# Designs tried in a protein design run: peptides against a protein of PDB entry 7RZF. Part 23

Target 1, 358 residues: chain A of PDB entry 7RZF
Amino acid sequence: PFQEEHLKQLYKIVPIKDIRNLYVTFPIPDLQKYYKSNPGHYLGHLIGHEGPGSLLSELKSKGWVNTLVGGQKEGARGFMFFIINVDLTEEGLLHVEDIILHMFQYIQKLRAEGPQEWVFQECKDLNAVAFRFKDKERPRGYTSKIAGILHYYPLEEVLTAEYLLEEFRPDLIEMVLDKLRPENVRVAIVSKSFEGKTDRTEEWYGTQYKQEAIPDEVIKKWQNADLNGKFKLPTKNEFIPTNFEILPLEKEATPYPALIKDTAMSKLWFKQDDKFFLPKACLNFEFFSPFAYVDPLHCNMAYLYLELLKDSLNEYAYAAELAGLSYDLQNTIYGMYLSVKGYNDKQPILLKKIIEKM
Target 2, 358 residues: chain A of PDB entry 7RZF as posed
Amino acid sequence: PFQEEHLKQLYKIVPIKDIRNLYVTFPIPDLQKYYKSNPGHYLGHLIGHEGPGSLLSELKSKGWVNTLVGGQKEGARGFMFFIINVDLTEEGLLHVEDIILHMFQYIQKLRAEGPQEWVFQELKDLNAVAFRFKDKERPRGYTSKIAGILHYYPLEEVLTAEYLLEEFRPDLIEMVLDKLRPENVRVAIVSKSFEGKTDRTEEWYGTQYKQEAIPDEVIKKWQNADLNGKFKLPTKNEFIPTNFEILPLEKEATPYPALIKDTAMSKLWFKQDDKFFLPKANLNFEFFSPFAYVDPLHSNMAYLYLELLKDSLNEYAYAAELAGLSYDLQNTIYGMYLSVKGYNDKQPILLKKIIEKM

## One batch from the design tools (peptide; aimed at target 1 G44 G48 E50 K73)

Design b2_p13_6_s4 (made by RFdiffusion4, then SolubleMPNN; from b2_p13_6, 8 letters changed)
Fold by OpenDDE base, seed 3:
Structure b2_p13_6_s4 (fold): chain B 358 residues (1-358), chain A 13 residues (1-13)
Amino acid sequence: as target 1 above (358 residues)
Amino acid sequence: MSKRGSFSRPREE
């Protein structure tokens, strides 16, 4: 376990690659025995959420962060870490103290709202879907993985233990939240901007770094993190599939896409799944416009339109992605391509939202 | 797979 001397430390690290990363790390107890409730997954789901009112949404709105990942990570035997990792912009590198303040404001919001059983239920449902429709792994890799996890789980549960949530444990969520405090923080900033400003070299990889104590005044600022009214819990994920019915093969099912609708303005092709028998579909739309590529100006306008559209879709598209739905938008020489893929049950909801933003 | 949001997502190898 980290001693007090290892807490409240800032590491400035020089990467080989041109990357800007922030790692905010908290030592936490070993949660392995609590796999049925998985409180670290619950917190990682909320802290790492990308929807409206999330930590990432606010940090993106400030231009400080591109991506955020939150969650538990294995340490050594008997302890774990909770890590919040962000990809920093150049501006975000100047605002690391403020970024971490926002992290503590979000954590304070989670404390104020308390553990939410509906959020746990969504995590449970998402994991159950992921387990039920898990892709086939390579037998050798899978066997080696299972052999490794047999040290942690009963034989009867070894296949399900990483996926199936069984118990809502608000007490354990609160226990982990209580470890996510400024007094327990370890900060690492990874940037080439620290080149020539380091005083230590790591023995194993020759990584240049500087270690500094975080000033007590900065720790106090983070301890006094207020409730930022911009932070909200996510809304219920409307994209979680609940219907997994597989429609029977049509008697006239063709091995190739059949033209099922032909009009002056649209053609519709359909092929039923005859191979996988999954409650999934692929919707592909090609939009034709003679203006899309008529000149360089129109081409650039069509490009900018799709980038703006993707940006406007980003926050709620995360909820769809969690639920096993995806979309893709591409410019074509003829116009635009839209693809919606995943579980068929909630595809109409995602498609409707995309079309309403177009 | 983009490790979006949570470290606790099973690594698809």
Scores: peptide ipSAE 0.031, ipTM 0.657, DockQ to the pose 0.266
OpenDDE base, seeds 1, 2, 4, 5: peptide ipSAE 0.029, 0.025, 0.029, 0.028; ipTM 0.610, 0.647, 0.637, 0.660; seed 5 fails the geometry check

Design b2_p13_7 (made by RFdiffusion4)
Pose (drawn by RFdiffusion4):
Structure b2_p13_7 (pose): chain A 358 residues (1-358), chain P 13 residues (1-13)
Amino acid sequence: as target 2 above (358 residues)
Amino acid sequence: SAHPASGETTHAS
C-alpha cells in the first residue's frame, strides 16, 4: 500500500491523552513464506535489545528515550511492515532527527558486520529449550490459536511453529537488512504540542495531523557517513539454563504449602511440585512497612524509588527475562512486592542481585 | 513506567 508518492514523509499527530512518541515505518515484502530462517526475528533480536552497548542504552545515556520496541509488524497477506517505535522525553522531542540518525547508525553498524552464526545458534537453542518444557495450555484459546495458524503450515508442524528452526541462511538476513534504507522511511510523530497547527483532519475518527515531507537535507544527512556511536554487539549469555533435573519427592510430602519458618522477622510457605514436573519454580515475597502509605508524599516516593530501581536494573536483568527468568517488583498499599519466576537454575544469582541493588 | 526494550512480531488488527 505504500506507493512512492507517500514515502519519505513525516506526519505530526495531535493526541487527546498526553503522550509523546516517534514511529519509524519501513515497508518490506512478505516473509511468512520464509518460516524456517525467519530473518525478521533476527533483525528484531538485534535491534530491540537492551543491555550493554546497544541501541536503547545509548539513547538512555543521552537522556532522550525511556524505552524502544523493535521487530516487524505483519499486515494482511502479501505485504509486511517493519517498525521502530520510541517514546520521548521532554527534550527528546527537540532532537528527533538525531534520534533517527542514531537508528541508522546502529543499522549501519549491523550492516558492516552482517550475519552472525552464534546468535542464530543461541536463539535456536533458546527456542528449542523453551519448546521442550512448554507448559500446559488452557483448552479455550489454545484451540483457537492452533486453528488460527492452521491455514499457513502443513499438518506435521502445526505445533512446532516458530519454535524449531532448521537453517541459518545469511542471504535473507542481508536481503531484509538492505530494505531498511532512508529512501524507505515513513516517520510519524505524536505530540500534544501541535494543537493549533494542524490543517488536515481525519473523517473516520476525527484526529488532526500534518504533512511535513522531509526535505532532502536530512535524508542525505542520514545515509551519508555512518561509522558508529559507542554501540557494540551483545555479549555471550550466562543465563542460559543447564540444570534440567527434576528433584525427587521427600518424606514429608504435603498437598498444601506448609508453614516452615515462623519468626518475628519472616515466614515461609513451601511445597514441592507434585503434578507438573517442570524444572522451574516461582518464588514470591511481600515486604511490609508502616511508612509506605502514611500520607500522599510517602505514598508517592514509593513509586518513584521502586521505578528508579527498575530503571537502573533492566539493563542487567534483560538477559534473565530473555532466557526465561522473569521478575517483577512493584509497590502495594501496605508495602512493596517481589515475584521472580522461571527456570530452576538461576534464581539465586538473580534474586540476590535484586536485593543488593535494592 | 519503566520497561525493557524488546523486538517482537506483531499483527495488524

Design b2_p13_7_s1 (made by RFdiffusion4, then SolubleMPNN; from b2_p13_7, 9 letters changed)
Fold by OpenDDE base, seed 5:
Structure b2_p13_7_s1 (fold): chain B 358 residues (1-358), chain A 13 residues (1-13)
Amino acid sequence: as target 1 above (358 residues)
Amino acid sequence: MPRPGRGERTVDD
């Protein structure tokens, strides 16, 4: 466990690779015994969320951050960490204090709203779906994994403990959230911009770094983080599947896609699954345009269009991905390709959102 | 563990 002297420290680290990262780390108690409620997962789900009103959405809107990862990490025996890690833009590197302020504003929002049972229920449902329809692991890897986790879980629960949430524990959520305070923070900034500005070398890898105490004024600024009206809890995830019905195989089911619709503007092929028997579907769309590949300008415009479309869908795509839905958009020599894959139940919702943005 | 969202850190990372 870090002593008080190890808290409120800033590390400026020179990377080998050209990367810009911020790590905001909080020591927390060991949560392993609370696997049935998994309060660290609850907080990681919210802090790491990418939907509207999320921490990432706001930091991206500022142009400061590209990606965000939040959640619990194992430490040494008897303690864990909660870490918020962001990929910094060049501009974000200049606004690290403000980025961390926004992190504490989001954490303050979570305190103000309190633990939400519906969020826990979504996590429970998502994990139950993941457990029910998990891919078969390689036997050797699976047996080794199970042998390892037998140290943490009762034998009767060893197969389910990592997936099945059983207990809503708002007290434990609040307990972890109470550790996410400025007085308990360790900050690391990773950037080549610190080259020649370091005074220490790490013993194992020769990594150059500088350690500084975070000024009390900065700590106080973060302690006084107000409620930022830009931050909101996620909306309910509309993509969580609830219908897992597998339709019976049609008597005339073909081993290949059959043409079921043929019109002047569209052809539709369908193949029923005869192998996997999962409540999943793959929707594939090819759009043909005579303009898509007519010249380099049109090709570049079509590329830019899809990149902008993907960016505009990111917030919705995240909720869909959590629910086991994915989409892909690609440029083709004939136009565009769209695919929607995953659980069939909510695919029409995702497809509709994609088409509404097109 | 279930695959967390891309924004959620795994315990093993």
Scores: peptide ipSAE 0.237, ipTM 0.861, DockQ to the pose 0.257
OpenDDE base, seeds 1, 2, 3, 4: peptide ipSAE 0.218, 0.209, 0.228, 0.224; ipTM 0.854, 0.849, 0.859, 0.857

Design b2_p13_7_s2 (made by RFdiffusion4, then SolubleMPNN; from b2_p13_7, 10 letters changed)
Fold by OpenDDE base, seed 2:
Structure b2_p13_7_s2 (fold): chain B 358 residues (1-358), chain A 13 residues (1-13)
Amino acid sequence: as target 1 above (358 residues)
Amino acid sequence: MPKRGVGKRTVDS
């Protein structure tokens, strides 16, 4: 495990590619034995959440961050890491200390709210769905993966251990949260802006870097992170499927889409799944407008409209994506195209939200 | 697609 001398360190790293990344890393205990409760997954779900009141939503609103990932990473035997990784904007690169302050404010919010059983239940349900409807993998890759994980899980659980959650353990969530403190932090900033400002070279990859101690004043600033009133726990994910019933194949099911509705304003084609028998559907809508492509101005307005619509749907898109739903919106020469895909149970909810925003 | 925000994203080293 890292000793105190390895903590409160800042690494400035020069990448080969023009990328700007921040890694905020905490050493944590080995959580492998707690795979049935997976407290690191619980925290990763909340810290990495993209909905309203999330860490990412606030950092995006400031123009500092494009993407955020939070979660556990394997270390060596007996320890792990919890890592928060963000893609930085140019402006965000100037506000790294403030970004990390916001991370600690969000972590403080999680401490104040305490472990939530409903959040664990959502994680459990999402993972159960992912396991139940897991796609077929290539046998060679799958066998190699299973052989690797046999070192970590009982033989009888090896297929389920990475997916199925069994136990809500608030004590373990709190234990991990207690490790996510400023005194335990390791920070890495990756940017070309450090070119010519580094004093070390990594032996294996030749990566140029500088290592510095984080000033005690900065650590204290992060330790005194207050509750930021902008941070909220996510709302319950309404898109998690609960009905997985496969409807029986109709006696007259055709191998091709059948026209089931024909009106002056709409045509509806339907094809039942006769091949996969999954609780999934694909809804495709083509909207026709004589104005969508009449001239370059209207074409650009139609494009701008869809970009604004997509932006307005971002709140729902994340929750839907977690639940195995997706949508796509595209301009066509005739108007616009909407596709909604995934588990059929909650597609009407997503579709309704899209239509209400249109 | 690896689920956003959740667990073992292998941070590409």
Scores: peptide ipSAE 0.018, ipTM 0.560, DockQ to the pose 0.289
OpenDDE base, seeds 1, 3, 4, 5: peptide ipSAE 0.016, 0.016, 0.012, 0.016; ipTM 0.544, 0.549, 0.555, 0.532

Design b2_p13_7_s3 (made by RFdiffusion4, then SolubleMPNN; from b2_p13_7, 10 letters changed)
Fold by OpenDDE base, seed 2:
Structure b2_p13_7_s3 (fold): chain B 358 residues (1-358), chain A 13 residues (1-13)
Amino acid sequence: as target 1 above (358 residues)
Amino acid sequence: MPKRGVGERTVEP
């Protein structure tokens, strides 16, 4: 486990690839015994959220961060880490202290709101869906994985332990939140901009780095992180499927799509699933416009329109993606193509939101 | 696909 001398450290690392990353790491207790409540997953879900009022949404609005991942990582026996990782912009590389300040402001927001049972329930439901409709894995890889996790879970639970949540434990969420403090931080900045500014080389990989203590003034700045009124807890995820009914196969089900509607303005083809028997559907829409590809200007306008549409849908797309829904929007020579895929129960909600933004 | 925002085991590169 890290001792006090290993905390409040800044690492400047030179990558081989042209990447800009920030890692904010906290040592946490071993949460393995708490797998049924999984407080690190709860916090990872909130800190890594991409919806309105999230940490990522605010950092993106400033042009500092492209992506954010938050969660627990295994350490050695008896300890773990909680890591917040971001992909930095060039501007974000200049604002690392302010990015970390915003992280602590968000963590302070989580402390102020306290543990939310409804958020735990959403995590439970999402994980239950993911378990129930888990894709078939390659037997060799699956067996090797199961053999590995037998060291961590009871034999009776080995198939479910990574997925199924059972107990809401606000005490454990608070315990982990209490470890996410500036005094416990380890910061790593990965950028080529540190080339020729490092004084150490890692023994195994030859990675050039510099290690510095984080100034006490910076630690105090982060300790005094105020509540930022831009941060909000996510809204309830309306895309979580609740109906998993598989409709019986129609007596006249064809192996090919049947034309079920033919009008001057629309054709509709339908094929029932006769192979997979999953509570999933694929909705595909081709929109025809004589203007979409008439000249280079219209083609570029149609492209720009779809990019703006995708950008405007990003917040809804995240919540849908968590719930196992996806969409795709593409330009065609005839107009545009929309695909909506995933659990059929909530597809109409996603489709409606897409069409309302179009 | 690694689920965005879920406490995925950060595979350090």
Scores: peptide ipSAE 0.016, ipTM 0.524, DockQ to the pose 0.370
OpenDDE base, seeds 1, 3, 4, 5: peptide ipSAE 0.010, 0.014, 0.008, 0.016; ipTM 0.515, 0.517, 0.519, 0.539; seed 3 fails the geometry check

Design b2_p13_7_s4 (made by RFdiffusion4, then SolubleMPNN; from b2_p13_7, 11 letters changed)
Fold by OpenDDE base, seed 2:
Parts: structure tokens; C-alpha cells; sequence
Structure b2_p13_7_s4 (fold): chain B 358 residues (1-358), chain A 13 residues (1-13)
């Protein structure tokens, strides 16, 4: 376990690749025995959320961060880490202290709101869906994985333990949140901008780095992180599927799409799934406009329109993706193509939101 | 699909 001397440390690391990353790491207790509650997953879901009022949304609005990942990582026996990792912009590299302040403001928001059973239930449902409809893995890789996790889980639960949540444990969520404090932080900044400014070399990989203590004044700034009114808990994910019914194959089901509607303004083809028998669908729409590709100006306007439309849909895209829904929007020489894919139960909701933004 | 943002075990590269 890290001792006090290992905390409040800043590492400036020179990468081989041109990357800019920030790692904010907290030592946490071993949560392995709590796999049925998985409080680290709960916190990772919220801290790593990409919707309105999320940590990532605010950091993106400032132009400091491109991506954010939050979650638990295995340590050695008897301890773990909670890590918040962000991909930094060039501007974000100048605002690392402020980025970390926003992280602590978001964590403070989570403390103020307290553990939410509905969020746990969403995590449970999402994981249950992921387990139930898990893709086939290569046998060799799967067997090796199962053999590895047999050290951590009972034999009877080895297939389910990484997925199925059973118990809402607000006490464990609070316990982990209590470890996510400025006094417990380890910060690593990865950037080529530290080239020639390092004083140490890592023995195994030859990575150049500098280690510094984080100033007490900076720690105090983070400890005094107030509630930022821009941070909000996510709304309930309306895209989580609840109906998994597979409709019986029609007696006259054709191996090819059948034309089921033909009008002056629309044609509709349908093909029932006769191969996979999954509660999933693919909806594909081609919109025709004589103006979409008539000249270079209209072509560029049609492109700009789709980029703006995609941007306007970002608020739904993350929640839909978590629930196993996806959409795609493309310009065509004839107009526009829209695809909606995933679990069929909530596709109409996503489709409606797309059409309302169009 | 590697679900973004979910507290999956951070596979450090």
C-alpha cells in the first residue's frame, strides 16, 4: 500500500508518442470482495459520464479535455486504485490544476447528492443486458480469461461475477468517495513538452520523468473545492432496453428484404432476422433531396447541416451508446443517410429524438 | 464494444 510519502506526488512523464494525458490516481481498498455491489463501477459510471452536467461536458466546454475515463484499477494484493484519466488539449495542458479542481468539484457534488439507488439499478440493468447478449469470444482467449478469474470468484459465479450486480451498498460507495480526496492524490502528466525537463529515467522502459511534491497551497485549493453549479447528476437513461422478446419468424419470411410499402414519397423494405435471433434491429433511411448535391455550395451546406445535427444529438448519443443503441448520419449524392442500430425496444425513442432535431 | 466512461478496469496501455 502507498504510504503518506507516496501521496500528493506529481509525475511529469515524457512519452514516445505525441500524446497529452493526465492521470489522477487515488489508492483505494481492495474492492474484490464487494464484486456483487461493485462501488467502483458505480463511481466510474458517474465520473466517466459524458452527458449534460458531467465532468467531461464541462471540461470539453472549456476546451481542455477531449476524452475522460474514470474507474477502478487493480493494484497489488490488498489494494486498488481509482483513476481518472483525460486526454488533454494543448490548452488543457496549461490548466491541469484547474482540471483537477473540477474533478474534486464533481466528486464533492457526488458526496452532496449521496448514493443513488436508481443509478445502481441502471448499472445493474446495463450489465445484465451486456451479459445476456454477450458476443461469442474466441475459445482460447475465453478459457484463459476464465482460468484467471477463478482466483477471484466462486466457481458457481465465475461466469456472472464480472457482470451481474446484486446489492446496492451506499456505505461502500461513500467509503470509496472518502478516499477520493486531494490528500490522497497521485498526479501524472504525460506530454512531450517535458522533454529535456526531466531528471529521472525509469529502469524498465527508459521513460524519462520528473517527480515533484504537489505544493500544499495547491492541495488546499483542491480541498476547498466548492459545489460547481454546472455539475449535475445524469438523467435516467431512457434507452435501456426492457423488452427482449423475439418475434416468431413469419411463415412467408424471405431471405431478402421484401418491399412492404410503395408510395410516391416512400419505399419501405423489411427483412426479419432469420439467422441471429437477437432482440436487435437495423433501421436504415435514405432521404432524397434534389438540392443536396446540385452544386458545390449546396453540397457544403448539406455537409455543414449534418455536422450541426450530429453536434445537436451529442446529449443523447452517449446514453444511447451505453444502452447498446447507435446511430449514423452520412451525406450521400442523393441526400442523406440515417442508420439506427441496436436493441429494438428503444430504437423508436432514439429515432424520434433524431427526427425532432432534423 | 468497449463501453466508454464505464468504470471498467482501466487497461493502462
Amino acid sequence: as target 1 above (358 residues)
Amino acid sequence: MSKRGVGKRTVEP
Scores: peptide ipSAE 0.018, ipTM 0.551, DockQ to the pose 0.363
OpenDDE base, seeds 1, 3, 4, 5: peptide ipSAE 0.012, 0.010, 0.017, 0.012; ipTM 0.552, 0.539, 0.550, 0.541; seeds 3, 4 fail the geometry check

Design b2_p13_8 (made by RFdiffusion4)
Pose (drawn by RFdiffusion4):
Structure b2_p13_8 (pose): chain A 358 residues (1-358), chain P 13 residues (1-13)
Amino acid sequence: as target 2 above (358 residues)
Amino acid sequence: DSFKFHAYGRPLH
């Protein structure tokens, strides 16, 4: 649907609720026919990746961006999109050309070295382990899912869809990586600061927007010289699991969690798993404080402190959320709350780091 | 038209 008359364009949209965002849209051909190599997932794993020396951490270091989401958006049949969607700070709206410039800097940093064998082997291993201990399904919604993807795949791999990968073909990685060029951009800015500046309006919904077609100054400033920032490739993962042993049932087996520790400091509830036999467990905690909801100031500093703790710890723990260990730490009325769940091997390192950062 | 998205990274605020 994107003919070349309406390419290289930058819209400005006025919202109703106060948000600020930047959408970068590329068009690409259909890659649903390539469901073995999956080049879109490779570029999505290399673009939208938090951690040391990556696209998001540098934009956090310049104070412009809270978070960003990579990957490719799939639309209808026979055509496909690719999106880099970002949200903005107060002075992140002033430097949009520099943000998209850094996006093509990281793209060119990934074009000078291109394919990687160990990233494909690591991602295939992760999907294989995440498929081998696939948990049980709720019967409603699961049959709608496997009837939702029954149209595309044969009868044998109706289940093993986007779980098992056979081959690493760098040609298709290079092909989809070539289609991401600044002749193929479509920038869209959402900001509430364009109240009285909009000429055009939408008939269907009634929203207002613009046409600021990007002059060639900034296009030929985008693809001209792009060496690097302080970017780097992600490093070897250490949260990949290795212990897949189901520990045996002990003498005191109970059907419900029993109180084991009762002190004036803490109490526990424990139950070995009897039904599922998956090498994974969930640990949860609820810390109490009478000072958490005393007045609005003390009920306000709690969200700020807990949010800055999540800010400063996502850079560390995104590899744990990527390997299958997910944690969550949010506030409650009474006190604050913690819940770490996932594979059975790496809970102590993660929970201990959470405490010592807390 | 139908739409699907493969999300990588952190979600937006």

Design b2_p13_8_s1 (made by RFdiffusion4, then SolubleMPNN; from b2_p13_8, 10 letters changed)
Fold by OpenDDE base, seed 1:
Structure b2_p13_8_s1 (fold): chain B 358 residues (1-358), chain A 13 residues (1-13)
Amino acid sequence: as target 1 above (358 residues)
Amino acid sequence: VEIRVREFGLPLK
């Protein structure tokens, strides 16, 4: 386990690849025994959230971060880490202290709101869906994975332990959240900009790095992180499927799409699934406009329209993706293409939101 | 996204 001397440290690391990353790491207790409540997953879901009022949304709005990942990682036997990892922009590399301040402001927001049972329930439902409709993995890889998992979970639960949540444990959420403090932080910045500015070499891979103590003044700034009014808990995810009914195959089902509606303004083709028997659908729409490709100006206007539409839909994209829904919007020479894919239950909700923004 | 942090070889002392 890391002693106090290993905390409040900054590592400047030179990568082989041209990457800019920030790792904010917190030592936490071993949570393996709490897999039925999985408090690390709860916190990872919120800290790693990409919706409005999220940590990532604020950091993106400032142009400092491209992507954010939060969650627990195994260390050695008897301890774990909670890690927040971000992909830094060139500007973000200059604002690492402020980025970390925002992380602690978000964490402080989570403390102020306290554990939310509805958030746990959404995590439970999402994981249950992911388990129930999990794709087949390559047998060799799957067997090796299961063999490894058998060291951690009972034989009867080995298939379900990584997915099925059973217990809401606010006490454990608070316990982990209490470890996410500035006094318990290890920071690593990965950038080629540190080339020639390092004084140490890692023994195993020859990675060049510099280790520095984080100044007490900086730690104190992070400890005094206020509530930032821009940070909010996510809204309820309306895209989580609840109906998984598979309709019986029609007696006259054809192996090809059948034309089921033909009008002056629309044609509709339908094919029932006869192969996979999943509660999923693919909706494809082709919109025709005589103006879409008439000249370079109209073509660019149609392109700009789709980019603005995609931007306006970004607030729903993450929640839909978490729920196993996706959409795609493309310009065509004839107009526009829209695709909506995933679990069929909530596709009408996503489609309605897309059409309302159009 | 909750990412299972890929093992970056940070020297675990």
Scores: peptide ipSAE 0.021, ipTM 0.521, DockQ to the pose 0.082
OpenDDE base, seeds 2, 3, 4, 5: peptide ipSAE 0.016, 0.006, 0.012, 0.017; ipTM 0.395, 0.343, 0.356, 0.473; seed 2 fails the geometry check

Design b2_p13_8_s2 (made by RFdiffusion4, then SolubleMPNN; from b2_p13_8, 10 letters changed)
Fold by OpenDDE base, seed 4:
Structure b2_p13_8_s2 (fold): chain B 358 residues (1-358), chain A 13 residues (1-13)
Amino acid sequence: as target 1 above (358 residues)
Amino acid sequence: EEVRVREFGLPLR
C-alpha cells in the first residue's frame, strides 16, 4: 500500500500514443468484503455521472475534458484505489489544477448532501436489471471470468456478487468519501507534451516520466474547495425499467414485419419477438423529406440539424444508456433515421423527449 | 463502474 511519502505526488508521463489523460488516484481500504453494499460503486456512479450538474458536464462546458470515468480499482489484497480518470483536451492540459479543484468541489458537494438511499436504490435496480437480462457470453470467456472471480466471492454468490446490491451502508460511503481528500491524492498526467522533460524511465516498459511533489499551496487550494453552485446531484433516472412483462405472441404473428398501419402520412411495420422473449423493443423511424437530400446545401443543413439535435439530447442519453436504452440519429438520402432500442417499458419516455427536441 | 484505467505501466505498487 502507498505510504505517506507516496501521497501528494504528481507524475508527468510520456505516452507512446498521442493521448492526453489525467488520473487522480486515492488509496482506499479494500472494499471487496463490502460487495453487497459496494460503496465504491455508489461514489463512482455519482462522480462519473454525465447528466446536468455533474462533474463531467461542468468540465465539458469549459472545454477541458471529453470523458470522465470514476470508480474503484483493485490494487492488491488489503487495499484498493479510487480513481477519477479524464480525457483531457489541449486546453484542459493547461488547466489540470483547476480540473482537480472541480473534482474536490464535487466531492465536497457529495459530503454536504450526504449518502442518498434513493441513489443506492437506483444502482441496485440498474444492476438487478443488468443481471436479470444479461446476454449470453461466449462460454470460454465466461468460464475464465467465473474462475477468476471465485477467488473473491463465495461459490453460492459468484454469479450475483458483481451485480446484486443488498445493503445501503451510508457509513461505508462516508468512509470512502473521507479518503477522497487532497492530502491523499496521487496525480498522473499523460501527454506527449512531456517528451524531453522527464528524468525517469519505468523499468518494465521504458515509459518516460517525471515525479514531482505537489506544492503545499496547491494542496491547500484543493483542501479549501468550496461548494460550487453548478454541481447538483443527478435527478432520478426515469428510464430505469420497472415493467418486464413479455406480451403473449399474437395469433397472427408473422415471421416477418407486417404492415399494421398504412396512411398518407405513415406506414407502420410490426414484428413481435418470437425468438428472444425479452422485454425489449427496437423502434425504427424513417422520416421522409423531399428537401433533406435535394442539393448539397440541404444535405449539409440536415447533417448540422442532427448534430445539434444529438448535442441537445446528451442530458438524456446518459441516463437512458445507464438504464439499457439507446438511440441513434442518422441522415438518410430520404430524410432522417431515428432508432430507439432497449427495454420497452421506458422507450416511450425517451422517444417523447427526442420528438420534443426535434 | 470498472474504471478502465489503461495501465500505462505506472507502478501502482
Scores: peptide ipSAE 0.008, ipTM 0.456, DockQ to the pose 0.077
OpenDDE base, seeds 1, 2, 3, 5: peptide ipSAE 0.007, 0.006, 0.006, 0.007; ipTM 0.465, 0.438, 0.450, 0.479

